# Designs tried in a protein design run: peptides against a protein of PDB entry 5ZKO. Part 34

Target 1, 44 residues: chain A of PDB entry 5ZKO
Amino acid sequence: SASNPRKFSEKIALQKQRQAEETAAFEEVMMDIGSTRLQAQKLR

## One batch from the design tools (peptide; aimed at target 1 T36 A40)

Design b2_p29_6_s1 (made by RFdiffusion4, then SolubleMPNN; from b2_p29_6, 16 letters changed)
Fold by OpenDDE base, seed 5:
Structure b2_p29_6_s1 (fold): chain B 44 residues (1-44), chain C 44 residues (1-44), chain A 29 residues (1-29)
Amino acid sequence: as target 1 above (44 residues)
Amino acid sequence: as target 1 above (44 residues)
Amino acid sequence: ALEEQRREQRRRLIEMLKDLQQELQEAAR
């Protein structure tokens, strides 16, 4: 069944949104690790 | 010079207190790492 | 004994940070 171009565009937009959310969550985790690493260095 | 036993006991008490503080800070950092690791696994 | 405990805690912390860094690098691929 011909994937309705509108439905396809909506699926692509949803996929891009999910990827952006995952990237933002990754950046947050990296920041937390940076802070944790700095705290760990103070314990050395 | 004979380390005055009282001064020695005070130094040992201070060392134990400092170790307890460092252990508490270590446990906090380990908890942060654990939480961060769990978040990273949710991104997989 | 207290010095050995401190050294072991630091060692374990460094190992866990390295493992976490590796896991994040793998998730970023």
Scores: peptide ipSAE 0.206, ipTM 0.525, DockQ to the pose 0.184
OpenDDE base, seeds 1, 2, 3, 4: peptide ipSAE 0.206, 0.207, 0.204, 0.201; ipTM 0.526, 0.528, 0.552, 0.549; seed 2 fails the geometry check

Design b2_p29_6_s2 (made by RFdiffusion4, then SolubleMPNN; from b2_p29_6, 17 letters changed)
Fold by OpenDDE base, seed 3:
Structure b2_p29_6_s2 (fold): chain B 44 residues (1-44), chain C 44 residues (1-44), chain A 29 residues (1-29)
Amino acid sequence: as target 1 above (44 residues)
Amino acid sequence: as target 1 above (44 residues)
Amino acid sequence: EQQERQQQQRRELIAMLRELQQELQEAAQ
């Protein structure tokens, strides 16, 4: 059965959303690492 | 010259304050990493 | 002792953040 083009487009949209959320979480972690590192440097 | 007891007490107070600030910063970052890890886990 | 524990906790936290960064980078590829 031809996977409904609607289901494919929905899967692609969900995949793009997931990638955007992963990128945002990565940026958050990078900021937290930066902040933690700066704090650690100030406390040395 | 006897290090002024006042200067010693002040140093101890500042050290305790710094330790409290370090603890608070650690707890904050631990909370952030926990939240980010939970988000990352939801995205897998 | 307390100060040494705090320094160790900070090192562990940075390690966990780096691991999480790696996991997120791998997931985003």
Scores: peptide ipSAE 0.161, ipTM 0.536, DockQ to the pose 0.110
OpenDDE base, seeds 1, 2, 4, 5: peptide ipSAE 0.156, 0.151, 0.151, 0.151; ipTM 0.525, 0.508, 0.507, 0.507

Design b2_p29_6_s3 (made by RFdiffusion4, then SolubleMPNN; from b2_p29_6, 18 letters changed)
Fold by OpenDDE base, seed 5:
Structure b2_p29_6_s3 (fold): chain B 44 residues (1-44), chain C 44 residues (1-44), chain A 29 residues (1-29)
Amino acid sequence: as target 1 above (44 residues)
Amino acid sequence: as target 1 above (44 residues)
Amino acid sequence: ELQERQAQQRRELLEMLRDLQQQLQEAAR
């Protein structure tokens, strides 16, 4: 089937959205880890 | 020196506080691990 | 390449969290 450019652009947009969501989730977890590590260090 | 019961009770209170803070930090890390694992599974 | 980097970062994050978990468990003993 002819690769419909519209379907391709939608796939790329969905891939970029997923990547942005993954990056945001990673940054959130890294922030929480940073907070938790700082707390753990204060307890030692 | 006679173990001042007041100093002992303060030491026990501080130890319990520290243990509670360590437990809370541990629970936070466990929650983050759970979230990160769930995200990693969704991306596979 | 980008997907591989993201997968690597996620693995490193899980490893850091696991290490932190272990340290907190050891400190609580």
Scores: peptide ipSAE 0.113, ipTM 0.496, DockQ to the pose 0.092
OpenDDE base, seeds 1, 2, 3, 4: peptide ipSAE 0.126, 0.112, 0.123, 0.113; ipTM 0.501, 0.488, 0.505, 0.491; seeds 1, 3 fail the geometry check

Design b2_p29_6_s4 (made by RFdiffusion4, then SolubleMPNN; from b2_p29_6, 18 letters changed)
Fold by OpenDDE base, seed 5:
Structure b2_p29_6_s4 (fold): chain B 44 residues (1-44), chain C 44 residues (1-44), chain A 29 residues (1-29)
Amino acid sequence: as target 1 above (44 residues)
Amino acid sequence: as target 1 above (44 residues)
Amino acid sequence: QQQERQREMRRKLMEMLRELQQQLQEAAR
């Protein structure tokens, strides 16, 4: 069955959205790590 | 329109580049966590 | 597959972060 170009484009759009969400979640973790590093530094 | 194989190859190349950038960012974070962990251990 | 690897990586980072935070809390007491 011809890969419905419409369905394909929708899948690509959804994949891009998920990737953006994962990137945002990663950035949040990075911020938390930064905060934790600062806390560790304050204990010295 | 035929998925221009050239455009497809370019998209794959860009995706691989993004993956490499994310991996590099992850490795940097892992190093930071490692350093912070070492600092926390020195406080004990 | 790539997205799953990224999720797993994030999960591992969160776990390590949690452990580190716990250690810091213990050291602060």
Scores: peptide ipSAE 0.215, ipTM 0.598, DockQ to the pose 0.405
OpenDDE base, seeds 1, 2, 3, 4: peptide ipSAE 0.214, 0.212, 0.209, 0.212; ipTM 0.597, 0.592, 0.587, 0.598

Design b2_p29_7 (made by RFdiffusion4)
Pose (drawn by RFdiffusion4):
Structure b2_p29_7 (pose): chain A 43 residues (1-43), chain B 44 residues (1-44), chain P 29 residues (1-29)
Amino acid sequence: ASNPRKFSEKIALQKQRQAEETAAFEEVMMDIGSTRLQAQKLR
Amino acid sequence: as target 1 above (44 residues)
Amino acid sequence: VTTLEETVTTLREQNTALQETVTELQEEF
């Protein structure tokens, strides 16, 4: 499972992990401005 | 073909070079991250 | 190989964007 044999299974796993990370990465980058505004509120 | 060499040896050395650089910068930002968490005490 | 090269490019671009964003947030705070 974590280390498949078929190349098709390996490609599917790499594409799955990539989609998860891009979904999570595009969330952290999505609302950075909300955090950047917190500093202006603090200063 | 500069960033994309033909020989596999050149490709492996290129990935090793980049990995060393990426890790070197990563080991810097995460290193002094404690000094930033201490600055947070000043606010509260 | 092509899928691995695309994945590695994407991971490198995301890492560089995260490192720039963390440096900028540290300078703001």

Design b2_p29_7_s1 (made by RFdiffusion4, then SolubleMPNN; from b2_p29_7, 19 letters changed)
Fold by OpenDDE base, seed 1:
Structure b2_p29_7_s1 (fold): chain B 44 residues (1-44), chain C 44 residues (1-44), chain A 29 residues (1-29)
Amino acid sequence: as target 1 above (44 residues)
Amino acid sequence: as target 1 above (44 residues)
Amino acid sequence: EAVKAEQQQRRREQRKRLLEALKELRELF
């Protein structure tokens, strides 16, 4: 009976990992936006 | 390259896709938990 | 910054919902 909560705890752990990976990718995109904006300001 | 607008737009599109996939996976886990909860409640 | 704050809030809410659902499931078994 206790196998179902364990299975879902593992699924939740995988979801936390996916969230961390997506957050890292998001931060990379935000850095690129920031650098591009800074470059555009320097070229004015 | 952050300096290429086309590559930047593609990177944003990829990030939106990753976010959608993470959201779909979250909803799937929540549905599975909900279904299991409902089943366990019916068997009480 | 606003988009980062929104992302962080959404992550916190999702985590909270998952942990609550796991707690309820554990109480059923």
Scores: peptide ipSAE 0.429, ipTM 0.788, DockQ to the pose 0.171
OpenDDE base, seeds 2, 3, 4, 5: peptide ipSAE 0.422, 0.420, 0.426, 0.425; ipTM 0.786, 0.786, 0.789, 0.788; seeds 2, 4 fail the geometry check

Design b2_p29_7_s2 (made by RFdiffusion4, then SolubleMPNN; from b2_p29_7, 19 letters changed)
Fold by OpenDDE base, seed 5:
Structure b2_p29_7_s2 (fold): chain B 44 residues (1-44), chain C 44 residues (1-44), chain A 29 residues (1-29)
Amino acid sequence: as target 1 above (44 residues)
Amino acid sequence: as target 1 above (44 residues)
Amino acid sequence: AAVEEEQQQRQREQRQRLLEALRELRQLF
């Protein structure tokens, strides 16, 4: 039945969304770290 | 804001948790797909 | 950053595996 691939297409779409959310959170963390490192370097 | 090293450690820990959750969700989808594939193959 | 590249690589590999598995399912049904 062609219904199973459709169900999994939806699951894959949700998984891509989770990946995007993880990436966004990761980029935020990395930006904060980078900014703090730059500030610390300027104080030397 | 003067972010202390502890705050970054906490952010990194939270990011690792997010990554683990995303990975777990990925594995669940893959298991479901694998099971469905196996079932479909048995019906042929 | 090496950590960013690793994160992106992991996600690309996951995506590829998902799409491959879906392709196989579409061939079965």
Scores: peptide ipSAE 0.418, ipTM 0.782, DockQ to the pose 0.198
OpenDDE base, seeds 1, 2, 3, 4: peptide ipSAE 0.415, 0.417, 0.415, 0.415; ipTM 0.782, 0.783, 0.781, 0.779

Design b2_p29_7_s3 (made by RFdiffusion4, then SolubleMPNN; from b2_p29_7, 22 letters changed)
Fold by OpenDDE base, seed 2:
Structure b2_p29_7_s3 (fold): chain B 44 residues (1-44), chain C 44 residues (1-44), chain A 29 residues (1-29)
Amino acid sequence: as target 1 above (44 residues)
Amino acid sequence: as target 1 above (44 residues)
Amino acid sequence: TAVEAEQQQQQEAQRRALLEALRELRALL
């Protein structure tokens, strides 16, 4: 509920966790793309 | 795998979905905080 | 990359906004 600051703190903690997970997933995707690009460049 | 462009497109789509879900959760929390702030101000 | 930096900057901005809003709320209660 909007009236409970402890619940807001919990929501923020979950948001921070989600942010970290999303960052890690994004970095993994970008690393995969980078590796593929490098491989494609070496084959040219 | 890093060698499949179709898989990269899928990974990017999933990343965009996660980002949209994070943004929606952020907006919900900010709205709740805003409502609570307004209530707290009215009680002063 | 520039794309990674922009994505991280947006996420950090949201985090800062949440923390600021929470701090302000605590000051009101």
Scores: peptide ipSAE 0.350, ipTM 0.690, DockQ to the pose 0.249
OpenDDE base, seeds 1, 3, 4, 5: peptide ipSAE 0.308, 0.345, 0.297, 0.349; ipTM 0.609, 0.683, 0.590, 0.687

Design b2_p29_7_s4 (made by RFdiffusion4, then SolubleMPNN; from b2_p29_7, 20 letters changed)
Fold by OpenDDE base, seed 1:
Structure b2_p29_7_s4 (fold): chain B 44 residues (1-44), chain C 44 residues (1-44), chain A 29 residues (1-29)
Amino acid sequence: as target 1 above (44 residues)
Amino acid sequence: as target 1 above (44 residues)
Amino acid sequence: EAVKAEQQKRRQEQRRRLLEALRELRELF
Protein backbone atom coordinates (compact mmCIF):
# COMPACT_ATOMS: atom_id res chain seq x y z
CA SER B 1 0.00 0.00 0.00
CA ALA B 2 1.32 3.45 -0.93
CA SER B 3 2.58 5.54 1.97
CA ASN B 4 -0.06 7.95 3.24
CA PRO B 5 0.49 11.62 2.30
CA ARG B 6 -0.09 12.44 6.01
CA LYS B 7 3.12 10.58 6.91
CA PHE B 8 5.00 12.72 4.41
CA SER B 9 3.45 15.86 5.89
CA GLU B 10 4.81 14.77 9.28
CA LYS B 11 8.24 14.06 7.76
CA ILE B 12 8.21 17.52 6.17
CA ALA B 13 7.29 19.10 9.53
CA LEU B 14 10.21 17.26 11.15
CA GLN B 15 12.50 18.41 8.32
CA LYS B 16 11.44 22.04 8.93
CA GLN B 17 12.36 21.62 12.61
CA ARG B 18 15.77 20.15 11.68
CA GLN B 19 16.34 23.05 9.30
CA ALA B 20 15.51 25.56 12.04
CA GLU B 21 17.91 23.86 14.49
CA GLU B 22 20.69 23.73 11.87
CA THR B 23 20.06 27.39 11.00
CA ALA B 24 20.32 28.36 14.68
CA ALA B 25 23.61 26.44 14.99
CA PHE B 26 24.86 28.07 11.78
CA GLU B 27 24.04 31.55 13.12
CA GLU B 28 25.95 30.76 16.33
CA VAL B 29 29.02 29.74 14.30
CA MET B 30 28.71 32.87 12.15
CA MET B 31 28.51 35.04 15.27
CA ASP B 32 31.68 33.39 16.61
CA ILE B 33 33.42 34.05 13.27
CA GLY B 34 32.28 37.68 13.38
CA SER B 35 33.52 38.20 16.94
CA THR B 36 36.87 36.58 16.07
CA ARG B 37 37.26 38.85 13.04
CA LEU B 38 36.50 41.89 15.16
CA GLN B 39 39.03 40.80 17.78
CA ALA B 40 41.68 40.22 15.11
CA GLN B 41 41.02 43.69 13.68
CA LYS B 42 41.41 45.28 17.14
CA LEU B 43 44.79 43.56 17.54
CA ARG B 44 46.09 45.01 14.25
CA SER C 1 34.88 31.27 22.98
CA ALA C 2 36.25 31.06 19.42
CA SER C 3 39.55 32.55 20.64
CA ASN C 4 41.21 29.18 20.03
CA PRO C 5 41.65 28.42 16.30
CA ARG C 6 41.37 24.68 17.00
CA LYS C 7 38.01 25.07 18.79
CA PHE C 8 36.85 27.25 15.92
CA SER C 9 37.83 24.60 13.36
CA GLU C 10 36.00 21.96 15.41
CA LYS C 11 32.83 24.09 15.48
CA ILE C 12 33.00 24.54 11.70
CA ALA C 13 33.48 20.79 11.22
CA LEU C 14 30.48 20.08 13.48
CA GLN C 15 28.38 22.58 11.51
CA LYS C 16 29.37 20.91 8.22
CA GLN C 17 28.32 17.56 9.68
CA ARG C 18 24.93 18.97 10.78
CA GLN C 19 24.41 20.41 7.31
CA ALA C 20 25.28 17.08 5.67
CA GLU C 21 22.86 15.20 7.96
CA GLU C 22 20.05 17.66 7.20
CA THR C 23 20.77 17.36 3.46
CA ALA C 24 20.72 13.56 3.66
CA ALA C 25 17.37 13.65 5.50
CA PHE C 26 15.98 16.00 2.83
CA GLU C 27 17.14 13.69 0.02
CA GLU C 28 15.64 10.65 1.79
CA VAL C 29 12.23 12.33 2.08
CA MET C 30 12.36 13.41 -1.57
CA MET C 31 13.29 9.87 -2.64
CA ASP C 32 10.41 8.37 -0.62
CA ILE C 33 7.95 10.84 -2.14
CA GLY C 34 9.28 10.10 -5.63
CA SER C 35 8.95 6.34 -5.14
CA THR C 36 5.41 6.73 -3.79
CA ARG C 37 4.48 8.96 -6.73
CA LEU C 38 5.80 6.41 -9.19
CA GLN C 39 3.88 3.61 -7.46
CA ALA C 40 0.65 5.63 -7.41
CA GLN C 41 1.05 6.46 -11.12
CA LYS C 42 1.51 2.77 -11.98
CA LEU C 43 -1.76 1.97 -10.19
CA ARG C 44 -3.75 4.49 -12.25
CA GLU A 1 26.59 37.97 5.11
CA ALA A 2 26.94 36.30 1.68
CA VAL A 3 27.23 32.83 3.27
CA LYS A 4 24.08 33.47 5.34
CA ALA A 5 22.15 34.59 2.25
CA GLU A 6 23.23 31.46 0.35
CA GLN A 7 22.22 29.24 3.29
CA GLN A 8 18.79 30.91 3.47
CA LYS A 9 18.32 30.54 -0.30
CA ARG A 10 19.17 26.82 -0.08
CA ARG A 11 16.70 26.31 2.80
CA GLN A 12 13.93 28.11 0.93
CA GLU A 13 14.52 26.01 -2.19
CA GLN A 14 14.51 22.74 -0.21
CA ARG A 15 11.26 23.76 1.51
CA ARG A 16 9.68 24.71 -1.82
CA ARG A 17 10.61 21.35 -3.37
CA LEU A 18 9.23 19.39 -0.41
CA LEU A 19 5.91 21.26 -0.45
CA GLU A 20 5.59 20.90 -4.22
CA ALA A 21 6.30 17.17 -4.04
CA LEU A 22 3.70 16.81 -1.27
CA ARG A 23 1.07 18.62 -3.35
CA GLU A 24 1.74 16.37 -6.33
CA LEU A 25 1.50 13.29 -4.13
CA ARG A 26 -1.78 14.44 -2.58
CA GLU A 27 -3.26 14.86 -6.07
CA LEU A 28 -2.54 11.18 -6.77
CA PHE A 29 -4.72 10.03 -3.86
Scores: peptide ipSAE 0.447, ipTM 0.794, DockQ to the pose 0.197
OpenDDE base, seeds 2, 3, 4, 5: peptide ipSAE 0.447, 0.442, 0.444, 0.443; ipTM 0.793, 0.791, 0.792, 0.792; seed 4 fails the geometry check

Design b2_p29_8 (made by RFdiffusion4; failed a check: too like the target's own chain)
Pose (drawn by RFdiffusion4):
Parts: C-alpha cells; sequence; structure tokens
Structure b2_p29_8 (pose): chain A 43 residues (1-43), chain B 44 residues (1-44), chain P 29 residues (1-29)
C-alpha cells in the first residue's frame, strides 16, 4: 500500500499526496493576512 | 537544457545540489526558531 | 514542492520579523 507495485498505483498515490499538501498549503497561505493584522493590533 | 541536462549523472548531481541548498536554508529558519518563541514572552 | 517550501520559509521569516518588531516596541514602552 505505502509502496505499490503497479506504476498506475504509484502515480495515483503521488497525485493523492500532492492534492492533500496543496490543499493544506493553500490553507496556511490563505489566511496569513489575518496573522499579519494581529501584529498591527499588538504594536 | 541547462536546468534540464541530458546525462543522468548530471541530473542526479543537480538534484543533490538543490537538495543540499534547500536543506541548508531549512536548517537555518528552523534553527533559531527558539529565539523567536522567547520574544513572545515579552508580550504576555 | 520546492516552490511551496520556499514560500513557507519566506512567510515564516516575515512573521518572525513582525514578532521581533512587536517585542521591541513593548521594550520601548
Amino acid sequence: ASNPRKFSEKIALQKQRQAEETAAFEEVMMDIGSTRLQAQKLR
Amino acid sequence: as target 1 above (44 residues)
Amino acid sequence: HAEELAALEETVEELQEELEEAAETVEEL
């Protein structure tokens, strides 16, 4: 499972992991401004 | 074909070079991250 | 992946610099 044999299974796994990371990456970058505004509130 | 070489040896050396660069910068931002968490105590 | 990691590193450095400026402001006050 973690290390498939078929090349089709390997491509599907790489695309799955890539989609998960991009979904999580585009969430961290999504609301950075909300954190950048917290500094202006603190200063 | 400069960033995309033909020989596999050149391709492997290129990936090794980039991995060393990416890891070197990563080991810097995560290194002195403690000094930033100490600055946080000044606020609270 | 390499571009996403560089962008995360730049964001973390900017947030660290903002926290250091905020801490210096508290020392001045």

Design b2_p29_8_s1 (made by RFdiffusion4, then SolubleMPNN; from b2_p29_8, 18 letters changed)
Fold by OpenDDE base, seed 1:
Order: sequence, then C-alpha cells, then structure tokens
Structure b2_p29_8_s1 (fold): chain B 44 residues (1-44), chain C 44 residues (1-44), chain A 29 residues (1-29)
Amino acid sequence: as target 1 above (44 residues)
Amino acid sequence: as target 1 above (44 residues)
Amino acid sequence: RSEQRRQLMEMLRELQEQIREVAREVERR
C-alpha cells in the first residue's frame, strides 16, 4: 500500500513543527546560559 | 575579648582560598558550557 | 538527531544550574 501522500505531508509538517519547537527551546536555554554567564562575569 | 588578629588573618586567608576554588570550579563549568555550545551549534 | 539534541539541551540545563549554584556560593562566601 503506497504510503498515503497526504499522511506523508502531514508527518513532514508535524516533524517541522517539532523541530521548530525544539529549536525555540534550545535558543531559550542558550539565552538563559548567556544571561547566567553575564551575571557570573560580574562576580569575577 | 578582641578577636585574635591571627585568627582573623587565618579566616581571611581561608575565605580567599575558598573563593579561588569556587572561581576555578566556575571557570571549568563555563568551559564545559562553551564546548557544549559549540557542539550544539554543529547540530543546528 | 532529535534525541541527541534533547540530551544536549538537558546537559546545558544541568550545567546552567551548576553555574548558578557556584555563583550563589561565590556570593555567599
């Protein structure tokens, strides 16, 4: 049974969404680390 | 009883040592974060 | 790839908390 192209496109869209969410979460963590680093530099 | 100046100087020396140890630990963690960040950038 | 990224993000969070703990200890002493 040929994987329904509609289901494939939906899976790709869902995967792209998840990747965007993961990227956003990563950027948030990196920003927090950057802030913490700046705060820590003030203690040096 | 005047706090014995010798005890005070020893306490200050101990405090400076502790601060140096914490600074070293901080620098190590910051290096680890820096390395991890570089690895994370390779995954983007 | 997604799992590796997740693990990396988790490690970054752990390191961030360690930095905060060390920073608090440096401020306290």
Scores: peptide ipSAE 0.101, ipTM 0.501, DockQ to the pose 0.126
OpenDDE base, seeds 2, 3, 4, 5: peptide ipSAE 0.098, 0.090, 0.096, 0.097; ipTM 0.500, 0.487, 0.494, 0.497

Design b2_p29_8_s2 (made by RFdiffusion4, then SolubleMPNN; from b2_p29_8, 16 letters changed)
Fold by OpenDDE base, seed 2:
Structure b2_p29_8_s2 (fold): chain B 44 residues (1-44), chain C 44 residues (1-44), chain A 29 residues (1-29)
Amino acid sequence: as target 1 above (44 residues)
Amino acid sequence: as target 1 above (44 residues)
Amino acid sequence: RSEQLRRLIEMLRELQRELEEVARAAERR
């Protein structure tokens, strides 16, 4: 059965959404690390 | 001049205070690292 | 103090590795 282009486009959209969510969560964690590193530097 | 024992005791007290403050700040940073690590693990 | 700093640096390096793994996993998805 020809994979319905709509189903394919929906799968791509869901994949992009998941990627964006993972990226946002990663960026948040990286900001926390940046803050933690700055705090650690102040302890030196 | 004999280092006044009171001045010595005050220096020791100040040193202990600074050590306590640094320890508290270190523990705070370690807690932040632990929290961030748990967040990173949830992203896996 | 030197021991605390060593431990802190170690934990920061471990966290960095974990985040790099998260980033690589995100790129593959």
Scores: peptide ipSAE 0.185, ipTM 0.559, DockQ to the pose 0.124
OpenDDE base, seeds 1, 3, 4, 5: peptide ipSAE 0.182, 0.181, 0.183, 0.181; ipTM 0.557, 0.557, 0.558, 0.553

Design b2_p29_8_s3 (made by RFdiffusion4, then SolubleMPNN; from b2_p29_8, 15 letters changed)
Fold by OpenDDE base, seed 4:
Structure b2_p29_8_s3 (fold): chain B 44 residues (1-44), chain C 44 residues (1-44), chain A 29 residues (1-29)
Amino acid sequence: as target 1 above (44 residues)
Amino acid sequence: as target 1 above (44 residues)
Amino acid sequence: SSEQRRQLIEMLRELQEQLAEAARAVEER
């Protein structure tokens, strides 16, 4: 069955949203480890 | 020269203070690592 | 202490590996 273009567009939009949320969570973790690494370097 | 017992005691007190400050900073970094690790695990 | 610094470096390395794996998993999704 021809995948309804509306359903396809909604699926792509949902996928892009999930990817953006995962990217934001990754960036937050990377910022936290960057701060932690800087603190660890001060202990050397 | 006989290291003045007062100067030695002051040096030991300063060393203990620095060690306590380093330990406190280490505990803070360990807490941040624990939080960051938990966040990284949620991305898996 | 020197031992605390060594432990901290080890934990940072492990965490970096976990983040690199998580980054690949995000890219593959």
Scores: peptide ipSAE 0.173, ipTM 0.550, DockQ to the pose 0.108
OpenDDE base, seeds 1, 2, 3, 5: peptide ipSAE 0.167, 0.170, 0.168, 0.171; ipTM 0.554, 0.546, 0.544, 0.545

Design b2_p29_8_s4 (made by RFdiffusion4, then SolubleMPNN; from b2_p29_8, 17 letters changed)
Fold by OpenDDE base, seed 4:
Structure b2_p29_8_s4 (fold): chain B 44 residues (1-44), chain C 44 residues (1-44), chain A 29 residues (1-29)
Amino acid sequence: as target 1 above (44 residues)
Amino acid sequence: as target 1 above (44 residues)
Amino acid sequence: MSEQRRKLMEMLKELQRDLEEVAREVERR
């Protein structure tokens, strides 16, 4: 059956949202890693 | 000259204090990495 | 795994090595 374009568009939108959320969470972790590395460097 | 026991004891106390401070700072960094790992697991 | 997840894992491994170095330094002092 032809994939309902409306359902397809919705799935694509949800996928894009999830990808944006994963990217934001990754950036947060990267900042935490950066902060932790700076703390570790102060201990050297 | 015999190392003044009072000065020696003071040096040992200061060394112990420094070691405790370094340990506390290390523990802080280890807690931060624990949090970061938990965040990274959410990205899997 | 996405390239992003791979990069994150590598950075976490690097950070772990840095912390292990700090641990050795704390033990030495």
Scores: peptide ipSAE 0.200, ipTM 0.571, DockQ to the pose 0.102
OpenDDE base, seeds 1, 2, 3, 5: peptide ipSAE 0.176, 0.183, 0.186, 0.195; ipTM 0.558, 0.565, 0.573, 0.566

## One batch from the design tools (peptide; aimed at target 1 Q19 T23)

Design b2_p30_1 (made by RFdiffusion4)
Pose (drawn by RFdiffusion4):
Structure b2_p30_1 (pose): chain A 43 residues (1-43), chain B 44 residues (1-44), chain P 30 residues (1-30)
Amino acid sequence: ASNPRKFSEKIALQKQRQAEETAAFEEVMMDIGSTRLQAQKLR
Amino acid sequence: as target 1 above (44 residues)
Amino acid sequence: ELEELEEELEELEEENEELEELEEELEELE
């Protein structure tokens, strides 16, 4: 499972992990401005 | 073909070089991250 | 960089499906 044998299974696993990270990466970058506004509220 | 070499030895050495650079900058931002968490005590 | 890697994975998936189809055609000819 974690280390498949077929190349098709390996490609599907790499594409799955890539989609999860991009979904999580595009969430952290999505609302950075909300955090950048907190500093102007603090200063 | 400069960033994309033909020989596999040149490709491996290139990935090794980039991995050493990416790790060196990663071990710097995460290193002095404690000094930033101490600055946070000044606010509260 | 992630979009380039996704395109490279899609190209590798298409090349692998073409190789599986060629293997099935060779098995039918045998």

Design b2_p30_1_s2 (made by RFdiffusion4, then SolubleMPNN; from b2_p30_1, 20 letters changed; failed a check: too like the target's own chain)
Amino acid sequence: MASERSKKLAEQKQRLAEKEKEEEERRERE

Design b2_p30_1_s3 (made by RFdiffusion4, then SolubleMPNN; from b2_p30_1, 23 letters changed; failed a check: too like the target's own chain)
Amino acid sequence: KRSEESKKLALQKQRLAKEEEEREREELEE

Design b2_p30_1_s4 (made by RFdiffusion4, then SolubleMPNN; from b2_p30_1, 22 letters changed; failed a check: too like the target's own chain)
Amino acid sequence: ERSKQSQKLALQKQRLAEKEREEERRREEE

Design b2_p30_2 (made by RFdiffusion4)
Pose (drawn by RFdiffusion4):
Structure b2_p30_2 (pose): chain A 43 residues (1-43), chain B 44 residues (1-44), chain P 30 residues (1-30)
Amino acid sequence: ASNPRKFSEKIALQKQRQAEETAAFEEVMMDIGSTRLQAQKLR
Amino acid sequence: as target 1 above (44 residues)
Amino acid sequence: AVDEIEAALEEILAALEEIHAALEEILAAL
């Protein structure tokens, strides 16, 4: 499972992990400005 | 073909070089991250 | 303190962007 044999299974796993990370990455970058505004509120 | 070499040896050395650079910068931002968490005590 | 925390957060985000771009280049090369 974690280390498939078929190349098709390997490609599917790499695309799955890539989609998860891009979904999570585009969430962290999505609301950075909300955190950037917190500094202006603190200063 | 400069960033994309033909020989596999040149490709492997290139990946090794980039991995060393990426890890070097990563080991810097995550290193002094404790000094930033201490600055946070000044606020509260 | 706030300026130092914001600068460290900007460095962390820049490093996260570079790592993510490098992962996308590796997966496209495969």

Design b2_p30_2_s1 (made by RFdiffusion4, then SolubleMPNN; from b2_p30_2, 14 letters changed)
Fold by OpenDDE base, seed 3:
Structure b2_p30_2_s1 (fold): chain B 44 residues (1-44), chain C 44 residues (1-44), chain A 30 residues (1-30)
Amino acid sequence: as target 1 above (44 residues)
Amino acid sequence: as target 1 above (44 residues)
Amino acid sequence: AVDAIEEQLERLLELLKRRHAARLEELAAA
């Protein structure tokens, strides 16, 4: 049966949303690590 | 038209290859981070 | 603090795992 294009589109939209959320979280962690590294360098 | 089984098999093979490549890259990063973690633990 | 770095690394690892899983799902959907 034709995968309901609506269901497919919803699945893709949810996937994109999840990906965006994961990317944002990743960037946040990378910034935190960068800040911590910078702080550590200042203490040297 | 019957999705050419050959085309399907090729698509699956390419997918498996990409998955293997992504997994290998992931494992490399995980090993690097694991090493860094171990080094950090030694500094505690 | 080394502990803070370790915690950050753990968070990063978790995110990388999720990202990896998402990429695999994307590949499966293609």
Scores: peptide ipSAE 0.234, ipTM 0.635, DockQ to the pose 0.490
OpenDDE base, seeds 1, 2, 4, 5: peptide ipSAE 0.225, 0.231, 0.226, 0.227; ipTM 0.626, 0.633, 0.627, 0.625; seeds 4, 5 fail the geometry check

Design b2_p30_2_s2 (made by RFdiffusion4, then SolubleMPNN; from b2_p30_2, 16 letters changed)
Fold by OpenDDE base, seed 2:
Structure b2_p30_2_s2 (fold): chain B 44 residues (1-44), chain C 44 residues (1-44), chain A 30 residues (1-30)
Amino acid sequence: as target 1 above (44 residues)
Amino acid sequence: as target 1 above (44 residues)
Amino acid sequence: AVEEIEKQLERLLELLKRRHEARLEELEAA
């Protein structure tokens, strides 16, 4: 069946969106970990 | 152009290899996190 | 402090799992 270019483009867009969301969530967790490390360092 | 079955099989083999490499890398990270979690638990 | 680190590790682990699953799905679709 003809690859529906529209469906393909939508699939790629959704994939990029999910990747961006996962990256943002990862960055948030890394910021929290960084803050926790800084706090732990201040307590030493 | 005729889908070269050999090229197709090679592409599938490369895909499986990449999947195996991604899985191995993930398992390594999970082991490291597990070790860190265990160490953190021992410090409680 | 240790409890907070453990919670962060759990969150990180969950994110890594989701990312891994997404990458596997991408590889399977190729």
Scores: peptide ipSAE 0.203, ipTM 0.608, DockQ to the pose 0.594
OpenDDE base, seeds 1, 3, 4, 5: peptide ipSAE 0.205, 0.196, 0.196, 0.199; ipTM 0.609, 0.603, 0.603, 0.607; seeds 1, 5 fail the geometry check

Design b2_p30_2_s3 (made by RFdiffusion4, then SolubleMPNN; from b2_p30_2, 13 letters changed)
Fold by OpenDDE base, seed 5:
Structure b2_p30_2_s3 (fold): chain B 44 residues (1-44), chain C 44 residues (1-44), chain A 30 residues (1-30)
Amino acid sequence: as target 1 above (44 residues)
Amino acid sequence: as target 1 above (44 residues)
Amino acid sequence: AVEEIEAQLERLLELLRRRHAAALEALAAA
């Protein structure tokens, strides 16, 4: 099957975009958890 | 560049192995987080 | 405080699931 290079390129681009979005969301959650942990530590 | 099919197959095999390892680690983390969540729920 | 931690854990779990699913899909496409 003629793998349409354009379709492949688009698929890769979409995957990279999704990965970037997931990474950003993950970092945000990790920062929030870090902040919460820091606050909890201050209460001890 | 002559994509050495052997090198490609080896790369795929390595990727599959890494994914299996990541899957196992993920499952362990999910179990740990599940336990932590249950403990947190008991503290409410 | 505990409720917030629980909510954060739920969000994290969801993100991890999505990331894992995406990784599996990427591997299946190879």
Scores: peptide ipSAE 0.191, ipTM 0.614, DockQ to the pose 0.598
OpenDDE base, seeds 1, 2, 3, 4: peptide ipSAE 0.181, 0.169, 0.187, 0.184; ipTM 0.607, 0.586, 0.611, 0.609; seed 2 fails the geometry check

Design b2_p30_2_s4 (made by RFdiffusion4, then SolubleMPNN; from b2_p30_2, 14 letters changed)
Fold by OpenDDE base, seed 2:
Structure b2_p30_2_s4 (fold): chain B 44 residues (1-44), chain C 44 residues (1-44), chain A 30 residues (1-30)
Amino acid sequence: as target 1 above (44 residues)
Amino acid sequence: as target 1 above (44 residues)
Amino acid sequence: AVDAIEAHLERLLELLRRRHAARLEELEAA
């Protein structure tokens, strides 16, 4: 069946949203770990 | 060009292998961190 | 002990970066 172009565009939009959400969550974790690393360095 | 199904399956297999290796490495690091923490606690 | 923790954190960060990159690639390929 011909993929409904609208459904396809919605799927792509949802994928982009998921990617953005995963990126944001990842960046938060990376900042937390980075902060922990910096704290560890200060304890040296 | 029709993706060679064999090439695709191989790509998926390689991706799964890489994921398994990354997971194992992650678990190793987490265990090492846990061990280091335990050692640090023993030194208190 | 602190140096070991830092080294472990650096390794962890690298692994997380790789995992994130792999997930992004999977999302882009879908």
Scores: peptide ipSAE 0.225, ipTM 0.610, DockQ to the pose 0.582
OpenDDE base, seeds 1, 3, 4, 5: peptide ipSAE 0.226, 0.223, 0.218, 0.222; ipTM 0.609, 0.604, 0.598, 0.610; seeds 1, 4, 5 fail the geometry check

